Peptides against a protein of PDB entry 4DOW. Designs and how they scored, part 86

Target 1, 157 residues: chain A of PDB entry 4DOW
Amino acid sequence: TFSWVGRPLPNRKQFQQMYREICMKINDGSEIHIKVGQFVLIQGEDNKKPYVAKLIELFQNGAEVPPKKCARVQWFVRFLEIPVSKRHLLGRSPPAQEIFWYDCSDWDNKINVETIIGPVQVVALAPEEVIPVDQKSEETLFVKLSWNKKDFAPLPP

## One batch from the design tools (peptide; made by RFdiffusion4, then SolubleMPNN)

Design b2_p21_6_s3 (from b2_p21_6, 13 letters changed)
Fold by OpenDDE base, seed 2:
Structure b2_p21_6_s3 (fold): chain B 157 residues (1-157), chain A 21 residues (1-21)
Amino acid sequence: as target 1 above (157 residues)
Amino acid sequence: EKEIKEQIKKLEEQFKKAMLP
């Protein structure tokens, strides 16, 4: 289950109430707090790795009945989610932990918070920095570049 | 539940389309 943490933010859009933080209650009774700006795993289909996204906004959509808890996200893509014909443009074989900032506006960035599996650590690195690929850090993902369906580029500001 | 499944399907289609040459 998901519940809002704290009071709504003042910058209200019509029929939307924005929040800074949401609480995810797990079956064992434990709670995980997720905040705007953090990275999360979004549920995908069976036998597929979850999607990676950065939380940009948390809001309750009051236009729907009942109101829905939603999030606006910045999508990331895994290397294997890049078209095969264009993967060579990277010029290197990335480690499995590398993801890419999806720099296109053609995707729907709104999700239901109920599809959030949990938080994930994503670290932005400079191109020259080495991605630590040890077994002890397998939970951490790394991003160096963006992908705009045409080419790889430095991360957007 | 139905809404979750619908979103998952939508996202799958979105990502799948992005993988096309």
Scores: peptide ipSAE 0.555, ipTM 0.911, DockQ to the pose 0.556; fails the geometry check
Fold by OpenDDE base, seed 4:
Structure b2_p21_6_s3 (fold): chain B 157 residues (1-157), chain A 21 residues (1-21)
Amino acid sequence: as target 1 above (157 residues)
Amino acid sequence: EKEIKEQIKKLEEQFKKAMLP
């Protein structure tokens, strides 16, 4: 169950009400608040790891019937989601916690908020910084580079 | 529910296509 938190942001599109925060109610009755700018896990196929995305916008799309709670996201990709033939371009074997900023415009970046599994911690690191991997922070993901379907590059501004 | 399933399928295809050489 998802519900908007706070009032809609001003100066928005005719059929879209934008919000800064959404509340996700979990089965145990607890609530998780997710804000624009945070990172989330998006539902994938049953036998695959969830997709990783950064929330750019939260909005209710009134053009749809019924209105849908949606999000616009910046996608990230896992190393195993990169073509096998291109993985060597990284020049190293990344840890499982490393993800990459997907720097292409060929993907649909609109999602239904109901596909959000939950928040995830994503930390941006400089290339020289070591990714800390420990048992307690295994769920934390790290990003150093972007992937544009051709090569890896420093993170976009 | 249908939309969720459709989105998951759409994303799956999107990511699969991205994995092509």
Scores: peptide ipSAE 0.555, ipTM 0.911, DockQ to the pose 0.551
Fold by OpenDDE base, seed 5:
Structure b2_p21_6_s3 (fold): chain B 157 residues (1-157), chain A 21 residues (1-21)
Amino acid sequence: as target 1 above (157 residues)
Amino acid sequence: EKEIKEQIKKLEEQFKKAMLP
């Protein structure tokens, strides 16, 4: 169950109400608040790891009946989500915790908030910084580079 | 819900396409 937190933000888009925060109820009855700018895991197919995304916008789509709670996201890709033929371009074997900023506009970046599994910690690192690989920190993901379907590059400013 | 399944399928297709050479 998802519910908006706070008042709608001023926006100029018709039939859309924007919010800064949403509340997600978990199976145990506890609540998690997720805000714009945070990172989340998005549900994928069975037997696949969840997708990783940064929340850019939270909005209610009033053009639909009933209105739908949606989010606009910046996608990230895991190393194994990059074409096998292109992985060598990284020049190294990344740890499982490394993700990449997807720097293309060809993907739909609108999702239903009901597909959000929960928040995830993503830390941006400089290319020269070492990713701490520890079993105790396997829940934290790290991003150093972007992927634009052609090559890896430093993160956008 | 049906809509969730459709989104998951859509995302799967997008990511699958991105994995193509």
Scores: peptide ipSAE 0.555, ipTM 0.911, DockQ to the pose 0.564; fails the geometry check
Fold by OpenDDE base, seed 3:
Structure b2_p21_6_s3 (fold): chain B 157 residues (1-157), chain A 21 residues (1-21)
Amino acid sequence: as target 1 above (157 residues)
Amino acid sequence: EKEIKEQIKKLEEQFKKAMLP
């Protein structure tokens, strides 16, 4: 169950109400608040790892009946989600916790908030920084580079 | 629900296609 937190933000889009924060209720009755700018896990198919994304916008689409709670996201990709033929371009074997900024506009960036599993911690690092892999950072993902379907590059501004 | 399943399928197709050479 998802519900908006706070009042709608001013926007110029017809039939859309934008929000800064959404609340998701978990099975145990606890609540998790997710804000624009945070990173989230998006549901994939069974037996597959969830997708990683950054929340860019939270909005209710009033053009639909009933209105739908939606999000616009920036996608990230896992190393194993990159074509096998291109993985060598990284020049190294990344740890499992490394993800890459998807630097293409060919993907649909709109999702239903109901597909959000929960928040995830993503830390940006410089290319020369070592990714710490320990018990404390086990659930933390790290990003150093972008992927544009052709090559790896420094993160966009 | 149908909408959730449809989105999951759509995303799967999107990511699967991206993995192709």
Scores: peptide ipSAE 0.556, ipTM 0.911, DockQ to the pose 0.543

Design b2_p21_6_s4 (from b2_p21_6, 11 letters changed)
Fold by OpenDDE base, seed 2:
Structure b2_p21_6_s4 (fold): chain B 157 residues (1-157), chain A 21 residues (1-21)
Amino acid sequence: as target 1 above (157 residues)
Amino acid sequence: DEEIKEEIEKLEKKFKEALKP
């Protein structure tokens, strides 16, 4: 179950109410709050790992009946989601914890919040920084580079 | 809130397994 936290933000978009925070209620009755700017896991397809995304906007789309709770996201991609023929462009074998900023517009960046599995920690690193491989950090994802379907590049500002 | 912390920890464990290759 998802519910908005706080009052809607000032907005000029017709039929849309923007929010800063959403609450996800868990089975035991506890609540997890997720804010714009945080990272989330999105439900994947059957037999697929969840997608990783950064929340850019949270909004209710009042043009739909019933109104839908939505998010606009910045996608990240896993190394194994990159075409086999282009993986060599990285020049190294990345650890499983590494993800890449998806610098393309071909993916729809609008999602339903109900597809959110939960929050995930994503840490930006400089290219020369080593990704920790510890049991403690195994659930943490790391991003060093962007992927634009042509090559890897430094992260955007 | 310890209850929330515990729940987050449980979820993180699930996520860890889901993110493994």
Scores: peptide ipSAE 0.022, ipTM 0.569, DockQ to the pose 0.036; fails the geometry check
Fold by OpenDDE base, seed 1:
Formats: sequence, C-alpha cells, structure tokens
Structure b2_p21_6_s4 (fold): chain B 157 residues (1-157), chain A 21 residues (1-21)
Amino acid sequence: as target 1 above (157 residues)
Amino acid sequence: DEEIKEEIEKLEKKFKEALKP
C-alpha cells in the first residue's frame, strides 16, 4: 500500500500534484518513507532481476482515470543488462555491486509507484576508487560510469 | 528518524539475493 506524505507541492503542471515523500506499508505493518532523491528497486519484467532507479519526481497524475500515483526516475543498468557484444567496452570485469547510469532517453522514465519493491543504497564513486567488499557494502550498489548504449563514460555531474 | 533508517537497512538486506547476478 502506497500513500502520499504531506501536502502537494506548488507546481505549474495542470494535472499533476507533486509530492516530496511517499509511504510504503509493508507486510509486517511497518511503514517505509521514500523521498525524492532516494534510490529504489523496481519490479523487473518476466524473470528479470529488479531494476535500479533514482527517484526524480513523485506525483499524482490527474490526467488518468482514476488518478495514479507515479514517479519519474533516472534509470540505472546492471552490467548483465548491457548487450553481450558491448560488455567488453568496459575493459574490466565489474563486481556484482556495480551499476551504471543510463544516459539515454529511449526508456520511459515514468513508473507506477506500485512497482517499487523498496529502497536501496547507491553510492557514487570516482572511477579510480575501489568498490569496498566489507559487510556494510554488501547492501550497497556502486556507480562509477554511465552507459549510453554506445560506450561507457565518466559519471555525469 | 533512526527507526526508519534501521528499517530501510533491514529491507536492503532482504534484497541482497535479488541484487546478485
């Protein structure tokens, strides 16, 4: 179950009510508050693993009937989501915890909040920084580079 | 909120298997 936290923010979009925070009620009855700017796992297609995304906007879309709770996201991609023929362009074997900033506009960046599985920690690192393998890092994903369907590049500012 | 932070960490642990290749 998802519900908005707080009052709608001032915005200029006619059919959209913007929010800073959403509440996710989980099975044990506890509540998780997810805010704009946080990273989330999103339901994968078929048997695929969850997608990773950063929340950019939280909004209720009043143009839909009935209105839907939505989010706009910045997508990340897992190494295994990159075509096999292009993986060699990385020049190294990434650890399982590495993800890449998806620097393309061909993916729909609007989602229904019901597809959110939960929050996840994502940390940006410089390309030369080593991804830690300690116990705390096991819960964390790391991003160093972007992927634009052609090549890998330094992370956008 | 420390309680929420702890709950988030707890959830992240549950997703560990889902994050593995």
Scores: peptide ipSAE 0.024, ipTM 0.586, DockQ to the pose 0.035; fails the geometry check
Fold by OpenDDE base, seed 4:
Structure b2_p21_6_s4 (fold): chain B 157 residues (1-157), chain A 21 residues (1-21)
Amino acid sequence: as target 1 above (157 residues)
Amino acid sequence: DEEIKEEIEKLEKKFKEALKP
């Protein structure tokens, strides 16, 4: 279950109440607080790995009936989500922990918070920095580049 | 918050397999 933490932010939109933080209650009864700016795993389609996203906004959408707890996100893409015909453009074989900033506007960036599986650590690295690959660090994802469906590029500013 | 950090770490560890291709 999900519940808002704190009061709505000022300057709310007509049908939206914005928040900084949401509380996710997990099966063991513990609570995980997720804030704007953090990274999360989003439930994928059947037989698909979870998507990776950065939370940009948290808001309750009052235009829906009933109102929905939503988020706007910046999508990331896994290497294996990139079309096979384009993967060679990277020029290297990335580790499994590498993801890419999705630099396209063709994806809907609004999600229901109920699709959030949980938080995940994402670390931005310079191209020359080595991605640590060990059993303990496998829980961390790393981003060096963006993907715009045409080519890879340095991360956006 | 140390408690939250610990819980996040636990969760990330739990889902590490889901992060793998």
Scores: peptide ipSAE 0.023, ipTM 0.584, DockQ to the pose 0.035
Fold by OpenDDE base, seed 3:
Structure b2_p21_6_s4 (fold): chain B 157 residues (1-157), chain A 21 residues (1-21)
Amino acid sequence: as target 1 above (157 residues)
Amino acid sequence: DEEIKEEIEKLEKKFKEALKP
């Protein structure tokens, strides 16, 4: 169950109400607040790992009946989601915690908020920085590079 | 605030296996 937190933000888009924060209720009845700019896990296909994304916008789409709670996201990609034929371009075997900024526009970046599993911690690192492996970092994902379907590159500004 | 933080950490731990290959 998802509900908006706070008042709609001023915007010029017809049939859209924008928000900064959304509340999700979990099984035990507790509430988790997720804000624009945070990272989330998105439901994957059956028996597949969840996707990773950064929330860019939260909005209610009033053009639909009934109105739907939606989000726009910046996608990340896991190494194993990259085609096998291209993985060698990284030049190394990444740890399981490494993800990549998806630098392409071919993926639909609009989602229903109901597909959000929950928040996840993502930390940006310089290419030369080592990914830490400890108890606190086990739940943390790390990003050093972008992937544009052709090659790996430094993160975009 | 602190309770929410703990809940987030709990959720992240719950799904840590789902993040692994």
Scores: peptide ipSAE 0.023, ipTM 0.588, DockQ to the pose 0.036

Design b2_p21_7_s1 (from b2_p21_7, 15 letters changed)
Fold by OpenDDE base, seed 4:
Order: sequence, then C-alpha cells, then structure tokens
Structure b2_p21_7_s1 (fold): chain B 157 residues (1-157), chain A 21 residues (1-21)
Amino acid sequence: as target 1 above (157 residues)
Amino acid sequence: DKVDEEAKKSLKDANAKALAA
C-alpha cells in the first residue's frame, strides 16, 4: 500500500495535490519512504526487467474517481529495450549496469505509484568515465548518454 | 531510517541479481 507523507505542497493545479514524499508499505509491515528526485524501478511486463525512472512529481489526481496516487517521471531505457537495429549506434558493448536517459516525448510520463517496485541507485557519469564492473557495484545503475530513438548523445545539462 | 536503508539494500541486491542473470 501507498500513503502520502506530510502535507500537500502549495500549488494552483485544480485537480492535483502535490507531495514531496510517499510511503510504501511492504508485506512484512516495513515501510520505505520515497521522495521526489529519487530513482525507482517500475514493474515491467511479464518476465521483462523492471523499467527505470526518476521521480519528478508526486501527486494525487483528483480528476479520477476515485482519486489516484500518481507520479510524473523521467524515463530511462535499458540497452536491451533499444531496437536491435539501432544498438550498433552505441559503438560499444555496454555493461548490464548501463542505462540511457530517454529523450523522447512519445512515452506517457505519468504512472500509478502502485507500479513502483522500489528505489534504485543511479549514478551519472561522463562519457570518458569507466563504469565499475564488480560484485560490489553491480547493484548500481549508471547513465552516460541519452537516447532519442535516433542516436545516442551526451546527457542533457 | 534504518528500515529504508535495509529495504533499499534488498532491492539493490535483487536488481543486481536480475542484471547478472
């Protein structure tokens, strides 16, 4: 289950109440607090790996009946999510830990918070920086580049 | 929060396993 933490933030959106933090209650009764600006794993399809996203906004959508707890996100894409015909454009074989900033508007960036699996660590690196590939670092995802369905590019500033 | 950190660690471990598989 998910519940808001704290009071709604001041805003002028008629049907939205914005929040800074949400609490995710796990089956064992423990709680995970997730804040705007953190990175999360989103439920994938069937046996697919989870999607990766950065939380941009947390809000309750009062236009829906009943009101829904939602988030706006910046999507990331895994290398294996990129079409096979385009993968060669990277010019290298990326480690499994590498993800890419999705620089397209064709994906809906509003999600239901119930699709959140949990938090994940994402670290931004310069293109020339080496991604650590060892047992201690394999839990961390790294982003160097953006992907806009046409080519790879340096991360947006 | 200790609970948050432990949960994050567990999820990170699960993610690492999924990435390695």
Scores: peptide ipSAE 0.027, ipTM 0.649, DockQ to the pose 0.028
Fold by OpenDDE base, seed 2:
Structure b2_p21_7_s1 (fold): chain B 157 residues (1-157), chain A 21 residues (1-21)
Amino acid sequence: as target 1 above (157 residues)
Amino acid sequence: DKVDEEAKKSLKDANAKALAA
């Protein structure tokens, strides 16, 4: 179950009410609060790892009946989501914790909040920085590069 | 709050297991 936290933000977008925060209530009754700007795991296909995204906007889409709780996201991709034929372009074997900024507009960046599994920690690193592999950081994802379906490139600002 | 932090931890642990597989 998802519910908005706080009052809607002032905006002029027709049929949209924007919010800063959403509350996710899980089966055991506990609550998780997720804010714009945080990173989340999105439900993947069956037997596949979750997708990774940064929340850009949280909004209720009033054009739908009934209104739907939605999010606009910046997508990231895992190495294994990159086509096999192009993985060699990275020139190295990345750790499992590494993800890449998806620098393409071909993916729909609007999602239903019901697909959110929960928050995840993502840390941006410079190319020369080492990705920690210790037990305490195994849950953290790291991003150094972008992927534009053709090649890898430095991270956008 | 504590509930939120505990929930975050559990999700992080689940993610870590998924990444390790």
Scores: peptide ipSAE 0.026, ipTM 0.648, DockQ to the pose 0.028
Fold by OpenDDE base, seed 3:
Structure b2_p21_7_s1 (fold): chain B 157 residues (1-157), chain A 21 residues (1-21)
Amino acid sequence: as target 1 above (157 residues)
Amino acid sequence: DKVDEEAKKSLKDANAKALAA
């Protein structure tokens, strides 16, 4: 179950109520609060690993009947989500913890908050920084580069 | 929190499996 935290933020978008924070209520009654700017895991297709995204906006879509709790996100992609024919462009074998900033507009960046599995830690690194692969760091994802369906590039400013 | 820990654990397990493959 998802519920808004706090009052709607001022915005100029018609049929939208924007929020800073959402609460996920778990079956055991515990709650997780997720805020704009945090990273989340999104339910994947079939048996695929969850998608990774940064929350950009949290909003209720009043154009829907009934209104839907939604989020706008910045997508990230896992290496294995990149076409096989283009993976060589990275020039190295990335660790499983590495993800890439998805720099394309072809993916719908609007999601239903119900697809959120939970929060995840994402750390941006410079190219020269080593991605730790120890057991304690396995829960953290790391990003060094963007992917625009054509090539890898430095992270956006 | 439980969901956070479960999600992290799931990711850890998935990552570990991927590294082992």
Scores: peptide ipSAE 0.028, ipTM 0.638, DockQ to the pose 0.030
Fold by OpenDDE base, seed 1:
Structure b2_p21_7_s1 (fold): chain B 157 residues (1-157), chain A 21 residues (1-21)
Amino acid sequence: as target 1 above (157 residues)
Amino acid sequence: DKVDEEAKKSLKDANAKALAA
């Protein structure tokens, strides 16, 4: 179950109400609040790893009937989501915790909030910084580069 | 937070799957 937290933010979009925060309540009554700017795991296809995204906007889409609770996101991709023929462009074998900023517009960046599994920690690193691979860091993802379907590039500012 | 723990578990499972592939 998802519910808005706080008052709607001012915006100029006719059929959208924007929010800063949403509450996720699971079956046993536990709940967690997620805010714009945080990173989340998004449910993937069956037998697929969850997607990683940064929340850019939280909004109710009033153009739909009934209105839908939605989010606009910045996608990240895993190394294994990159075409096999282009993986060599990285020049190294990344650890499992490394993800890449997806710098393309071909993916729909609008999601239903019901697809959110939960929050995740993403840390930006400089290229020379070592990604820690230990038990304490196993729950954290790291990003150093972007991927634009053609090549890897430095992280966007 | 159980939701957070579930998310972390999902991430761990995903990572484990990646390492096993």
Scores: peptide ipSAE 0.031, ipTM 0.652, DockQ to the pose 0.032

Design b2_p21_7_s2 (from b2_p21_7, 13 letters changed)
Fold by OpenDDE base, seed 4:
Structure b2_p21_7_s2 (fold): chain B 157 residues (1-157), chain A 21 residues (1-21)
Amino acid sequence: as target 1 above (157 residues)
Amino acid sequence: DEVEKKAKEDLEKANEEALKK
């Protein structure tokens, strides 16, 4: 179950109410609060690993009946999601924890909040910084570069 | 928190499988 936390933010978008925070509540009553700017895991397709995304906006879409709780996200991609023919462009073999800022507009960046599995930690690193590969680091993802379907590049500001 | 725990476990499992390749 998902519910809004706090009052809607002032905005000029028609049929949308924007929020800073949403609450995920499970059957036993436990709650997780997720805010704009945090990273989340999104349910993947069948037999696919969860997607990684940063929450950019949280909003209720009043154009739908009933209104839907939605989010606008910035997508990230795993190395193994990049076409095999282009992986060599990285020039190295990344650890499994490395993800890349998806710098393309071809993916729909609007999701239903019900597809959120839960929060995840994503740490931005400089290119020269080392990504830890031990077991304790497997729960944390790391990002150094962006991917625009053509090449890898430094992270956008 | 069970939701967070499950999410972390799923991520850990996925990463472990990827590292085996």
Scores: peptide ipSAE 0.027, ipTM 0.598, DockQ to the pose 0.031
Fold by OpenDDE base, seed 2:
Structure b2_p21_7_s2 (fold): chain B 157 residues (1-157), chain A 21 residues (1-21)
Amino acid sequence: as target 1 above (157 residues)
Amino acid sequence: DEVEKKAKEDLEKANEEALKK
């Protein structure tokens, strides 16, 4: 179950109510809060690996019947999600914890909040910084570069 | 915090599978 935290923010988008925070409540009654700007795991299709995204906006779409709780996200892509024919462009074998800023507009950046699995830690690193590979860091993802379906590039600001 | 626990477990599993490929 998902519920909004706080009052709607002022905005010019008709039929949309904007929020800064959402509460995820599971069946046992426990709850976790997620805010705009945080990173989340999104459920994949057919029990595939979760997608990684940064929450940019949280909003309720009142134009839809019934109203839907939605989010606008910045997508990240895992190395194995990149086509095999393009992986060589990285010039190195990345650790499993490395993800890439998806710099394309071909993906729908609107999601239903029901697809959110939970929060995840994502750390931005400079190219010269080393990604730690140990048991403690396996649950943390790291990003150094962007991917635009053509090549890798430095991270956007 | 079971939601977070599940998320971490899913991430760990996904990362392990990615490492094996």
Scores: peptide ipSAE 0.041, ipTM 0.617, DockQ to the pose 0.032
Fold by OpenDDE base, seed 3:
Structure b2_p21_7_s2 (fold): chain B 157 residues (1-157), chain A 21 residues (1-21)
Amino acid sequence: as target 1 above (157 residues)
Amino acid sequence: DEVEKKAKEDLEKANEEALKK
């Protein structure tokens, strides 16, 4: 179950109420609060690995009947999601913890909040920085580069 | 929190499995 936290933010969108935070209530009764700007895992297709995304906006879509709780996200991709024919462009074998900023507009960046599995930690690194592989870093994802379906590039500002 | 921990653990598990392939 998902519910809004706090009051709607001022906005000029006629059919949308925007929020800063949403509450995710799980089966055991505990609650997790997720805010705009945080990174989340999104349910994958067919038991595939969850998608990684950064929350850009949280909003209720009043144009739908009934109104839906939605989010706009910035997608990230895992190395294995990149076409096999293009993987060589990275020039190295990335660790499993590395993800890439998806720099394309062809993916729908609107999601239902119900697809959110939970929060995840994502750390941006410079290209020359080494991704740590230890017990403490096992739960952290790292991003150094963007992927635009053609090539890898430095992270957008 | 449990949800965050579980999500991270699931992701790590999936990553580990992918590395084995």
Scores: peptide ipSAE 0.039, ipTM 0.606, DockQ to the pose 0.032
Fold by OpenDDE base, seed 1:
Structure b2_p21_7_s2 (fold): chain B 157 residues (1-157), chain A 21 residues (1-21)
Amino acid sequence: as target 1 above (157 residues)
Amino acid sequence: DEVEKKAKEDLEKANEEALKK
C-alpha cells in the first residue's frame, strides 16, 4: 500500500498533484518513506533483477479514472541489460554492483508507484575510483558511466 | 519472480533490523 506524505506541492500542471514523499507499507505492517531524489528498485520482469531508478517526481495523475499514484524516474541499467554484442565496449568486466546511467529517451520514464520494491543506495564514482567490495557496501550500487545504446561515456554533469 | 521476491524480503529484513534500533 502506498500513500502520499504531506500536502500537494504548488504547481501549474493540469491534472497533476505533485508530492515530495510517499509512504510504502510493507508486509509486516511497518512503513518506509521514500522521497524525491532517492534511488529505488523497480519490479523487474520474470526471473530478472529489479530495475534501478532515481525518483525525479512523485505525482498523482488526475487525468486517469481513478487517479493513479505515479513517479517520473531517471533509469539506470545493469550490465546484463546491455546487448551482448555491445558489452565489450566497456573494455572491462564490471562488478555486479556497477550500474550505468541510461542516457536515452526511448524508455518511458513514468511508472506506477506500486512497482517500487523499495529504496536502494546508489553512489556516483569517478572512473578511476575503485568500487569497494566489503560487507558494508555489498548492497550499494555504483555508477561511473552512462550508456546511450551506442557507447559508454562519462556521467552527465 | 524469485529475484523480486528475494529483493523484497531483503528490504523487509533490513527495515526490520533498522526498526529494532
Scores: peptide ipSAE 0.023, ipTM 0.566, DockQ to the pose 0.037

